# Ledger of designs, part 42: peptides against a protein of PDB entry 8PQO

Target 1, 252 residues: chain A of PDB entry 8PQO
Amino acid sequence: VLLKEYRVILPVSVDEYQVGQLYSVAEASKNETGGGEGVEVLVNEPYEKDGEKGQYTHKIYHLQSKVPTFVRMLAPEGALNIHEKAWNAYPYCRTVITNEYMKEDFLIKIETWHKPDLGTQENVHKLEPEAWKHVEAVYIDIADRSQVLSKDYKAEEDPAKFKSIKTGRGPLGPNWKQELVNQKDCPYMCAYKLVTVKFKWWGLQNKVENFIHKQERRLFTNFHRQLFCWLDKWVDLTMDDIRRMEEETKRQ

## One batch from the design tools (peptide; aimed at target 1 I108 H114 L219)

Design b1_p21_5_s1 (made by RFdiffusion4, then SolubleMPNN; from b1_p21_5, 14 letters changed)
Fold by OpenDDE base, seed 5:
Structure b1_p21_5_s1 (fold): chain B 252 residues (1-252), chain A 21 residues (1-21)
Amino acid sequence: as target 1 above (252 residues)
Amino acid sequence: DIVLDIVLGSVLTYLNSHYPL
């Protein structure tokens, strides 16, 4: 088991982020072929647990059509069926990803707190001390080009070049986080993403767990660079606007 | 590992396109 807490600092408010996140997901999904094909929604209902109120979803992603033919031919039965269970109680969210073939031998859990700070809170997920001491804190700086793979880099998604016309935020210089503290008119937040990866297969555990973390870091970095650089597209949107976009995306 | 990248790396991106991770 490998745990890392990714801290993504953004010059947006917690309330703004809720809109921006959903917009950015919807926008990114437009670029994906097949839309919702291969996604089965088993459960989508409100939940209440220990004072936490939100929406619970259980989805199955059937990836047979999304992988190369040779992978599909070699994959064991159930290996390309991914279960996603999500508890969305924004500003808290938890997602658990499992696989039918690997069963208990595979787990990705992502627990996120969105806080109006600069990533300064320790153990925001309230782990036991023994567990917390094994968690690596990883800061993602969306303005740092060195954290972006060359193949992923787009100038239009570079926070160091982007300036929001609607909000005046950006571009983000090397010391943008320090400067943000002194700017009363610029909100900020941190997404604390505790990622737990378990891959129990002997000989491959460390390799696969580290690989998954590398991919998660890459995903979080690119996604939040997009989210910020798309600020002018979503900052004036309502939740109803987002819902319309999601419905339109499902029809494509 | 190209196989891991195809099977696991692209999958996470695909999942995020349907629900925020």
Scores: peptide ipSAE 0.378, ipTM 0.893, DockQ to the pose 0.368
OpenDDE base, seeds 1, 2, 3, 4: peptide ipSAE 0.343, 0.374, 0.340, 0.370; ipTM 0.882, 0.893, 0.882, 0.892

Design b1_p21_5_s2 (made by RFdiffusion4, then SolubleMPNN; from b1_p21_5, 18 letters changed)
Fold by OpenDDE base, seed 2:
Structure b1_p21_5_s2 (fold): chain B 252 residues (1-252), chain A 21 residues (1-21)
Amino acid sequence: as target 1 above (252 residues)
Amino acid sequence: DLTLQIILGSILDYLNSHFPL
């Protein structure tokens, strides 16, 4: 088991981020080929538990249509089925990813707190001290081009070049986080993403767990660069606007 | 291991095509 807490600082408010996140997820999904194919929604309902109130979803991603025929023919039962269980109680979110074949031997858990700070809180997820001491804190700087793979880089998604017309935010220079403290009118937040990866496979646990973390870090970096650079597209939208857009997308 | 490759490919396909909240 390998735990890392990714801290993503953004020059947006916690309330703005709720809209921006949903918009950016929808936009990113449109850009991917085969979006929605093979997705089975088992559960989509409100939940309330231990003072947490939100939306619970259970989805199965059937990847049989996304792999070559020979892979599908050779795949053992459940190997191509990914389960996603998500608890969305913004500003808290939790997602649990599993595979039917691996059962308890594979887990990706992503727990996120969105806080109106600069990533300065320790143990925001309230882990036991013995567990917390094994968590690596990883800061993601969306303005740092060196954290982006060349194949993922797009100039239109570069926070160091982007200037928001609607808000005046950006471009983000090398010291943008320090400068933000002195800008009274610019909101900021941190997404604290505690990622737990378990991959129990003899001789390969650490390698695969580190690999999955590398993919998650890449995903978080690219996503939040997009979210910021798309600010002018979503900053004037409301949650009701997002809900309408989601409903329209479901009808297509 | 073919099974391992298939599973890892499935996980990667999911992670590359979906952003979990």
Scores: peptide ipSAE 0.632, ipTM 0.954, DockQ to the pose 0.765
OpenDDE base, seeds 1, 3, 4, 5: peptide ipSAE 0.048, 0.144, 0.623, 0.631; ipTM 0.691, 0.780, 0.953, 0.954; seeds 1, 3 fail the geometry check

Design b1_p21_5_s3 (made by RFdiffusion4, then SolubleMPNN; from b1_p21_5, 17 letters changed)
Fold by OpenDDE base, seed 5:
Structure b1_p21_5_s3 (fold): chain B 252 residues (1-252), chain A 21 residues (1-21)
Amino acid sequence: as target 1 above (252 residues)
Amino acid sequence: NLTLDIVLGSILSYLNSNYPL
């Protein structure tokens, strides 16, 4: 098991981020070919547990159409099915990803707290001290081009070049986080993303767990660069606007 | 191991085509 807490600092408020995240997920998904194919929604309902109130979703991603026919023919039962369980109680969110074949031997858990700070809180997820001491804190700087793979880089998604017309935020220079503290009119937040990866396979556990973390870090970096650079597209939207957009997308 | 490659491919495919946040 490998745990890392990714801290993504953004020049947006916690309230703004709720809209921006949903918009950016929807927008990014449109750019991916076949994003909705093979997705089965088993559950989509409100939940309340231990004072946490939100929306619970259980989706199965059937990846049979995403692999060559010969792979599909050779795949063991459940090997191409990914389960995603999500508890969205913004500003808290939890996502659990499993595979039917691997059962308890594979897990990706992403627990996120969105806080109006600069990533300075320790153990925001309230782990036991013994567990917390094994968590690496990883800061993602959306303005740092060196954290972006060349193949992923787009100038239109570069926070160091983008300036929001609607808000005046950006471009983000090398010291943007320090400068932000002095700008009372610019909100900021940190997404504290505790990622737990378990891949119990003899001789490959550490390699695969590190690989998955590398993919998650890449995803979080690229996504939040997009989210910021799309600020003018979503900052004036309401949650009701987002809900309408989601409903329209489901009808297509 | 073919099964391992298929499982890892599935996980990677999911992570590349979706945005689990």
Scores: peptide ipSAE 0.649, ipTM 0.956, DockQ to the pose 0.710
OpenDDE base, seeds 1, 2, 3, 4: peptide ipSAE 0.036, 0.096, 0.084, 0.109; ipTM 0.679, 0.776, 0.764, 0.786

Design b1_p21_5_s4 (made by RFdiffusion4, then SolubleMPNN; from b1_p21_5, 16 letters changed)
Fold by OpenDDE base, seed 5:
Structure b1_p21_5_s4 (fold): chain B 252 residues (1-252), chain A 21 residues (1-21)
Amino acid sequence: as target 1 above (252 residues)
Amino acid sequence: DLTLEIVLGSVLDYLNSHYPL
């Protein structure tokens, strides 16, 4: 098992982020070919547990059409079926990803707290001390181009070049986080994303667990660069606007 | 190993496009 807590600092409020996140996901999904094909929604209902209230979803992702033909031909039965269970109680979210073939030998868990700070809280997910001491804290700087792969880099999604017309935020210079502390009119937050990865196949555990973390870090970095650079597209939207966009996307 | 990386990479990319991770 390999645990890392990714801390993504953004010059947006926790309330703004809720809109921006949903917009950015919807926008990213439009660029994917095949839309919702291969997604089965088993459960989508409200939940309440230990004072946490939110929406619970259980989805199956059938990846047979999303992988190369040779992978599909060699994959064991159930290996390309991914279960995603999500508890969305913003500003808290938890996602659990499992695979039918690997069963208990595979787990990705992503637990996120969105806090109005600069990533300074320790053990925000309230792990036991013995577990917390094994968690690596990883800071993602959305303005740092060196954290972005060349193949993923887009100039229009570069926070170091972007300036929001609507809010005046950006561009983000090398010391943007320190400057935020002195700018009382600019909101900020941190997404604390605790990622737990388990891959119990002997000889491959460390390699696969590290690979998954590398991919998660890449995804978080790219997504939040987009979220910030799309600020002018979503900052004036309401949650009702987002819901309409999601409904329109489902009809296409 | 390469097959696993391709599958896992595709999975994570696909999941992120349909739900915020």
Scores: peptide ipSAE 0.325, ipTM 0.881, DockQ to the pose 0.441
OpenDDE base, seeds 1, 2, 3, 4: peptide ipSAE 0.312, 0.294, 0.302, 0.297; ipTM 0.878, 0.872, 0.875, 0.875

Design b1_p21_6 (made by RFdiffusion4)
Pose (drawn by RFdiffusion4):
Structure b1_p21_6 (pose): chain A 252 residues (1-252), chain P 21 residues (1-21)
Amino acid sequence: as target 1 above (252 residues)
Amino acid sequence: SEMPMTERNFRMVSIVLTNYY
């Protein structure tokens, strides 16, 4: 099983990231026809354990209505049921994604620490030493064009070409992280996203784990580029504003 | 999840179905 820690250094504060991430998930999913239908909340409750106080949820995403009929008929029972178990104690969160048919043999776990630093902490997740020694640290720079697939590139989602009206932040150059250390004002943070991918069937552990990690790097990059370029849309929102928008979207 | 779930869900299902058949 392969583990990688993706460090996403951002010119926002940890407080700002919480609102921005919630807004961005909802906004990026605004054009998807077929969003919200098929989402099932099995469990939604508070939890507390040794310093980590938060909200636990168990959700199921039924994909039967979103795939061709032949896929629904051919799919082994439960293969189209995606389970997500989430522990949200921001600035810490853990999510575990499984498939009902694959049980625990196909697992994607993301454990994230959101810290007010420039991604300089080592083993921020406090792994056992030997296990930590086998974790690759992968840095994601949202200003670096070379880290974006050409088919994914969109000028309107390029931090190198965006300047915030409300904050004046951006555009981001190759030295933006250096200018953060030499700066006393603009906030910054790093999301330490430790990703574990497990695929135990058919001897395809390596191929699937690598494919999933490459896709997770691409998604982390594109998502956080979008998040920064949308700074004017969400930076003035509070958590109460986010919860209100959630209830609003709940009516339908 | 800290990102939209649609693409990851479909990618997981495609991996399972492609290798099952």

Design b1_p21_6_s1 (made by RFdiffusion4, then SolubleMPNN; from b1_p21_6, 14 letters changed)
Fold by OpenDDE base, seed 4:
Structure b1_p21_6_s1 (fold): chain B 252 residues (1-252), chain A 21 residues (1-21)
Amino acid sequence: as target 1 above (252 residues)
Amino acid sequence: LEFPPNELYMLILNIILNNYF
């Protein structure tokens, strides 16, 4: 098991981020090949438990059409079906990813707190001290080009070049976080994303767990760069606007 | 039918696109 807490600082409010996240997920998906093909929604309902109130979703991602033919031919039954269970009680979210074939031998858990701070809280997910000492804190700086793979880099998604017309935010220079503290009217937040990865296969555990973390970090970096650079597209949208967009997407 | 993707969807797409294509 490998745990890392990714801390993504953004010059947006917690309330703004809720809209921006949903918009950016939808927009990013449109830009990717294959879209929502192979997604089965089993459950999508409100939930209330242990003081959490939010939306619960259970989805299956069928990867048979998305993998090379040789992988499809060799894959055991259920190996290409990924289950995602998500509890969205914003500003808290939890996602649990499992696989039908691997059962308890495979787990990805992503727990996120969105806080109006600069990523300074320790153990925001309230782990036991013994567990917390094994968590690596990883800061993602959306303005730091060195954290972006060359193949992922797009100038239009570079926070160091982007200037929001609607909000006046950006471009984000090397010291943008420090400068932000001095900007009275610029909101900020941190997404604390605790990622737990378990891959219990002999000889492959460390390799696969590290690989998944590398992909998660890459995803979070690119996603939040997009989220910020798309600020002018979503900052004036309401949650009702997002819901309408989602409904329209479901009808296609 | 495009369902709103979440974090897993983006992860899966990222993994597939970057490792198989």
Scores: peptide ipSAE 0.050, ipTM 0.698, DockQ to the pose 0.131
OpenDDE base, seeds 1, 2, 3, 5: peptide ipSAE 0.046, 0.033, 0.035, 0.044; ipTM 0.693, 0.680, 0.672, 0.701; seeds 1, 3 fail the geometry check

Design b1_p21_6_s2 (made by RFdiffusion4, then SolubleMPNN; from b1_p21_6, 14 letters changed)
Fold by OpenDDE base, seed 3:
Structure b1_p21_6_s2 (fold): chain B 252 residues (1-252), chain A 21 residues (1-21)
Amino acid sequence: as target 1 above (252 residues)
Amino acid sequence: MEFPISELAKTMLNIILESYF
């Protein structure tokens, strides 16, 4: 098991982020080839548990149509079915990813707290001390181009070049986080993403767990760069606007 | 959903390919 807490600092408020996150997900989904093909929604319902209130979703990603024939033919039964269970109780979110073939031997859990701070809270997820001491805190700087793979880089998604017309935020220079503290009119938040990865396969555990973390970090980095650079597209949207957009995207 | 479906799917696919093949 490998745990890391990714801390993504953004020059947006917690309330703004709720809209921006949903918009960015919806917007990126428009560019997906084949739309929602292969995604089966089993459950989509409200939940309430221990004071946590939100929306629960259970989706299956059937990847059979997303892989070459030879992969599909060689894959064990259930290996290409990914289950995603998600609890969205913003500002708290939890996602659990499992695989039918690997069963208990595979787990990706992403637990996120969105806080109006600069990523300074320790153990925001309230882990036991023994567990917390094994968690690596990783800061993601969305303005740092060196953290972006060349193949992922887009100039229109570069926070170091983007200037928001509607809010005046950006571009984010090398010291933007330090300067942010002195900017009274610019809100900020941190997404604390505790990522738990378990891959129990003898000889491959460390390799795969580290690989998954690298992919998650890459995903978080790219996503939040997009989120910020799309600020002018979503900052004036309401939650109702977002819901309409999601419905439109679902129809594609 | 926390991430775009396309990116998540690609990540999952990469995991599968790396893990099983």
Scores: peptide ipSAE 0.032, ipTM 0.702, DockQ to the pose 0.565
OpenDDE base, seeds 1, 2, 4, 5: peptide ipSAE 0.033, 0.032, 0.031, 0.031; ipTM 0.717, 0.698, 0.704, 0.699; seeds 1, 4, 5 fail the geometry check

Design b1_p21_6_s3 (made by RFdiffusion4, then SolubleMPNN; from b1_p21_6, 15 letters changed)
Fold by OpenDDE base, seed 1:
Structure b1_p21_6_s3 (fold): chain B 252 residues (1-252), chain A 21 residues (1-21)
Amino acid sequence: as target 1 above (252 residues)
Amino acid sequence: MEFPSSEIYKTILNIILESYF
């Protein structure tokens, strides 16, 4: 098991981020080949548990059409079905990813707190001290070009070049986080994303767990760069607007 | 809601196949 807490600082408010995240997910999904193809929504309903209230979703990703023929022919039954269970009680979210074949030997858990700070809180997820001491804190800087792979780089999604017309935010220089403390008119937040990865296969555990973390970091970096650079597209949207976009994405 | 990660799963499957088949 490998745990890391990714801290993503953004020059947006916690309330703004709720809209921006949903918009950016919908937009990113639309831009991907096949969109929602192979995604089955089993459950989408409100939940209330232990004082937590939010929306619960259970999705199945059917990967049979997304993998090469040789993979499909060799894959055991259930190996190409990924289950995603998500509890969205914003500003808290939890996602649990499992596989029918691997069962308890495979787990990706992502727990996120969105806080109006600069990533300075320790153990926001309230882990036991013994567990917390093994968690690596990883800071993602959306303005740092060196954290972006050359193949992923797009100039239109570069926070160091983007200027929001609607809000006046950006571009983000090398010291943007330090400067933000003195800018009382600019909101800020941190997404504390505790990622737990378990892959219990002999000889592959460390390789796969580290690989998954590397990919998650890449995804978080690119996603939040997009979210910021798309600020003018989503900052004036309502939650009703977002719901319409989600419905349109499901039809594709 | 989390960003789609289907590419991660596909790559994991490829690693498994290369290692055991």
Scores: peptide ipSAE 0.099, ipTM 0.772, DockQ to the pose 0.570
OpenDDE base, seeds 2, 3, 4, 5: peptide ipSAE 0.084, 0.084, 0.033, 0.093; ipTM 0.770, 0.764, 0.656, 0.774

Design b1_p21_6_s4 (made by RFdiffusion4, then SolubleMPNN; from b1_p21_6, 14 letters changed)
Fold by OpenDDE base, seed 2:
Structure b1_p21_6_s4 (fold): chain B 252 residues (1-252), chain A 21 residues (1-21)
Amino acid sequence: as target 1 above (252 residues)
Amino acid sequence: MEFPIFEIAMLLLKIILDNYF
C-alpha cells in the first residue's frame, strides 16, 4: 500500500471550486474518446452517515468497447469492468476504484478535503499517527511548467499565461502562492487529496503502486490547470446551472 | 465525484493481461 497526499492550491474559493470542478470534469469527459459510452450508473442517491451528508454514486466502467477485439476475447472475466464508488459530500469527497477481476488485490481510494487555506494543514484526513507518518505530502503547483509532461502541455491551459477577464486572476507567476496572501480580493483554497493505492501482486506491488500514483499526479495536475484556465467559462455558473447542464447531457 | 479514470483503467488492464498470460 502506498499513500500520498496531494495538495493542490488554487486561486479560487471553496465555493467556486465546486462549480469549476463539476464543469471541468464534464468538459474533460467530452474530450475523451467515447465519452460516457460504457458507463453504467448502478446507484445515484443521497446518503447520510456519521454526520456526513451527500450523494453516493456507484458506476461501472465497461471497457469492452474501448479495447481491441483480441483483448476482449483474451481478458479474464471481470477484468474489463472498473467499479467507481463515490461519496460526494462537498467539501469532502471520497472515491473508491476497484476491478472485478482483481477483487481485494487492487484498490485506489481518493479522499479529498477542500479547505480555504494554502495547504498548511497537517493530517486533515485525521489518520492515525502511525499511518500518517507514512504519507508523503506532494505539492502540485499548477503554474509550474516543469510538472507537466511535454505531451500534455497546451498553451491555452497554461496558468502562467492565462488571464481571467471576468475575475482578473492570473497569470500565475513563479511566486503566485506567496503573493496571493497580499491580494485581499483573490480567494484561495487547497484540495487535500489523500490517495491510497493498493496492488497486492507479489513482485509488482511497488512498481504498479508508484505507477498509479504517477498517473494520478499527472491527472490532478492537468485537471487543475484546465480548471483554472477555464475560469471564465464557469465562474458565473451556479450549482443549479451545472445540474441543469448535467441533466441536459444525460438526455442526449 | 466523477473522475476521468479511463487512462488508469487501460494501464491496469495492460498489467493484468501481461501477467495473466
Scores: peptide ipSAE 0.189, ipTM 0.829, DockQ to the pose 0.621
OpenDDE base, seeds 1, 3, 4, 5: peptide ipSAE 0.186, 0.162, 0.063, 0.174; ipTM 0.831, 0.818, 0.694, 0.821; seed 4 fails the geometry check

Design b1_p21_7 (made by RFdiffusion4)
Pose (drawn by RFdiffusion4):
Structure b1_p21_7 (pose): chain A 252 residues (1-252), chain P 21 residues (1-21)
Amino acid sequence: as target 1 above (252 residues)
Amino acid sequence: AVVYHIVVGAVMFFRHTHPAA
């Protein structure tokens, strides 16, 4: 099983990231016809354990209505049921993604620490030493064009070409992280996203784990580029504003 | 082969709609 820590250094604060991420997930999913239908909340409750106080959820995403009929007929029972178990104690969160048919043999776990630093902490997740020694640290720079697939590139989602009206932050150059250390004002943070991918069937552990990690890097990059370029849309929102927009979207 | 493409695809479809964590 392969583990990688993706460190996403951002010119926002940890407080700001919480609101910006929530807004961005909802906004990026605004054009998807077929969003929200098929989402099932099995469990939604508070939890507390040894310093980590938060909210636990168990959700199922039924994909039967979103795939061609032959896929629904051919799919083994439960293969189209995606389970997501989430522990949200921001600035820490854990999510576990499984498939009902694959049980625990196909698992994607993301454990994230959101810290007010420049991604300089080592083993921020406090792994056992030997296990930590086998974790590759992968840095995601949202200003680096070379880290974006050309088919994914969009000028309107390029931090190198965006300046915030409300904050004046950006555009981001190759030295933006260096100018953060030399700066006393603009906030910054790093999301330490430790990703574990497990695929135990058919001897395809390596191929699937690598494919998933490459796709996770691509998604983390594109998502956080979008997040920064949308700074004017969400930076003035509070958490109460976010919860209100959630309840609003709940009516339908 | 079909089962493989279904199970991997289904998870990836989910990850494309929920890229954040």

Design b1_p21_7_s1 (made by RFdiffusion4, then SolubleMPNN; from b1_p21_7, 12 letters changed)
Fold by OpenDDE base, seed 5:
Structure b1_p21_7_s1 (fold): chain B 252 residues (1-252), chain A 21 residues (1-21)
Amino acid sequence: as target 1 above (252 residues)
Amino acid sequence: DLELEIVLGAVLKYLERHPAA
């Protein structure tokens, strides 16, 4: 088991982020080529647990149509089915990802707290001390080009070059986080993403777990760079606007 | 292990489509 807490600091408010996240997910999805993911919704219901109130979903992503024919032919039963269990109680979210073929031998858990701070809170997910001491805190700086792979780099998605016309935020210089503290008119937040990766196969545990973390870090970095650089597209939208956009997308 | 590679490929495809999970 390998745990890392990714801390993504953004010059947006927690409330803004809720809109921006949903918009950016939708926008990123439009840029992907291909048909539907074959999503099967098993459960979609409200939940209440330990004072946490939100929406619980259990979905199966059938990826058979998303892989080459030869892969589909060689895939064992259940290998291309991803189960997603999600507890959405913004500003808290938890997602558990499993695979039918791997059963209990594989798990990715992503727990996210969105806080109006600069990533300074320790153990925001309230782990036991023994567990917390093994968690690596990883700071993602969306302005740091060195954290972006050359193949992923786009100038239009570079926070160091982007300036929001609507908000005046950006570009983000090397010391943008320190400067943010002194700017009363610029909100900020941190997404604390505790990622747990479990891969039980002997001899491959560390390799696979580290690989998945590397991919998650990459994805989180790119996504939040996009989210910020798309600020002018979503900052004036309401949650109702987002819901309408999602409904319109489902009808197409 | 081909089966593992297939699973990992599927997981990665999922993660790429759910970067805000």
Scores: peptide ipSAE 0.669, ipTM 0.959, DockQ to the pose 0.779
OpenDDE base, seeds 1, 2, 3, 4: peptide ipSAE 0.661, 0.648, 0.636, 0.663; ipTM 0.958, 0.956, 0.954, 0.959

Design b1_p21_7_s2 (made by RFdiffusion4, then SolubleMPNN; from b1_p21_7, 12 letters changed)
Fold by OpenDDE base, seed 5:
Structure b1_p21_7_s2 (fold): chain B 252 residues (1-252), chain A 21 residues (1-21)
Amino acid sequence: as target 1 above (252 residues)
Amino acid sequence: DITLEIVLGAVLTYLERHPAA
């Protein structure tokens, strides 16, 4: 098992982020070709647990149509089925990802707290002290180009070049986080993303777990760079606007 | 192991499509 807590600091409020996240997810999905993911919704219901109130979903992503034909022909039953269990109680969310073929031998858990701070809180997910000792904290700086792979870099998604016309935020210089503390009119937050990766197969555990973490770090970095650079597109939207957009997308 | 590579490919495909998970 390998745990890392990714801390993504953004010059947006927790409330703004909720809109921006949903918008950015929708926008990113439009850029993907290949049709629907073959999503099967098993459960979609409200939940209440330990004072946490939100929406619980259990979905199966059937990825047979998203892989080459030769892969599909070689894939054993369940190998291309991803189960997603999600607890959405913003500003807290938890997602558990499993594979039908791997059963208990594979798990990815992503637990996120969105806090109005600069990533300074320790153990926001309230792990046991012994477990917390094994968690690496990884700071993602969306302005740091060196954290972005050359193949992923786009100038239009570079926070160091972007300036929001609507909010005046940006561009983000090398010391933008320190400068933010002195800017009373600029909100900020940190997404604390505790990622747990479990792969039980002997001899491959460390390799696979590290690989998945590298991918998650890459994806988190790129996503949040986009989220910030798209600020002017979503900052004036309401949650109701987002809901309408999602409904319209489902009808197409 | 081909099966493992297939599973990892599927997981990666999912993660790329759900970067805000």
Scores: peptide ipSAE 0.645, ipTM 0.954, DockQ to the pose 0.785
OpenDDE base, seeds 1, 2, 3, 4: peptide ipSAE 0.638, 0.629, 0.601, 0.631; ipTM 0.954, 0.952, 0.947, 0.953

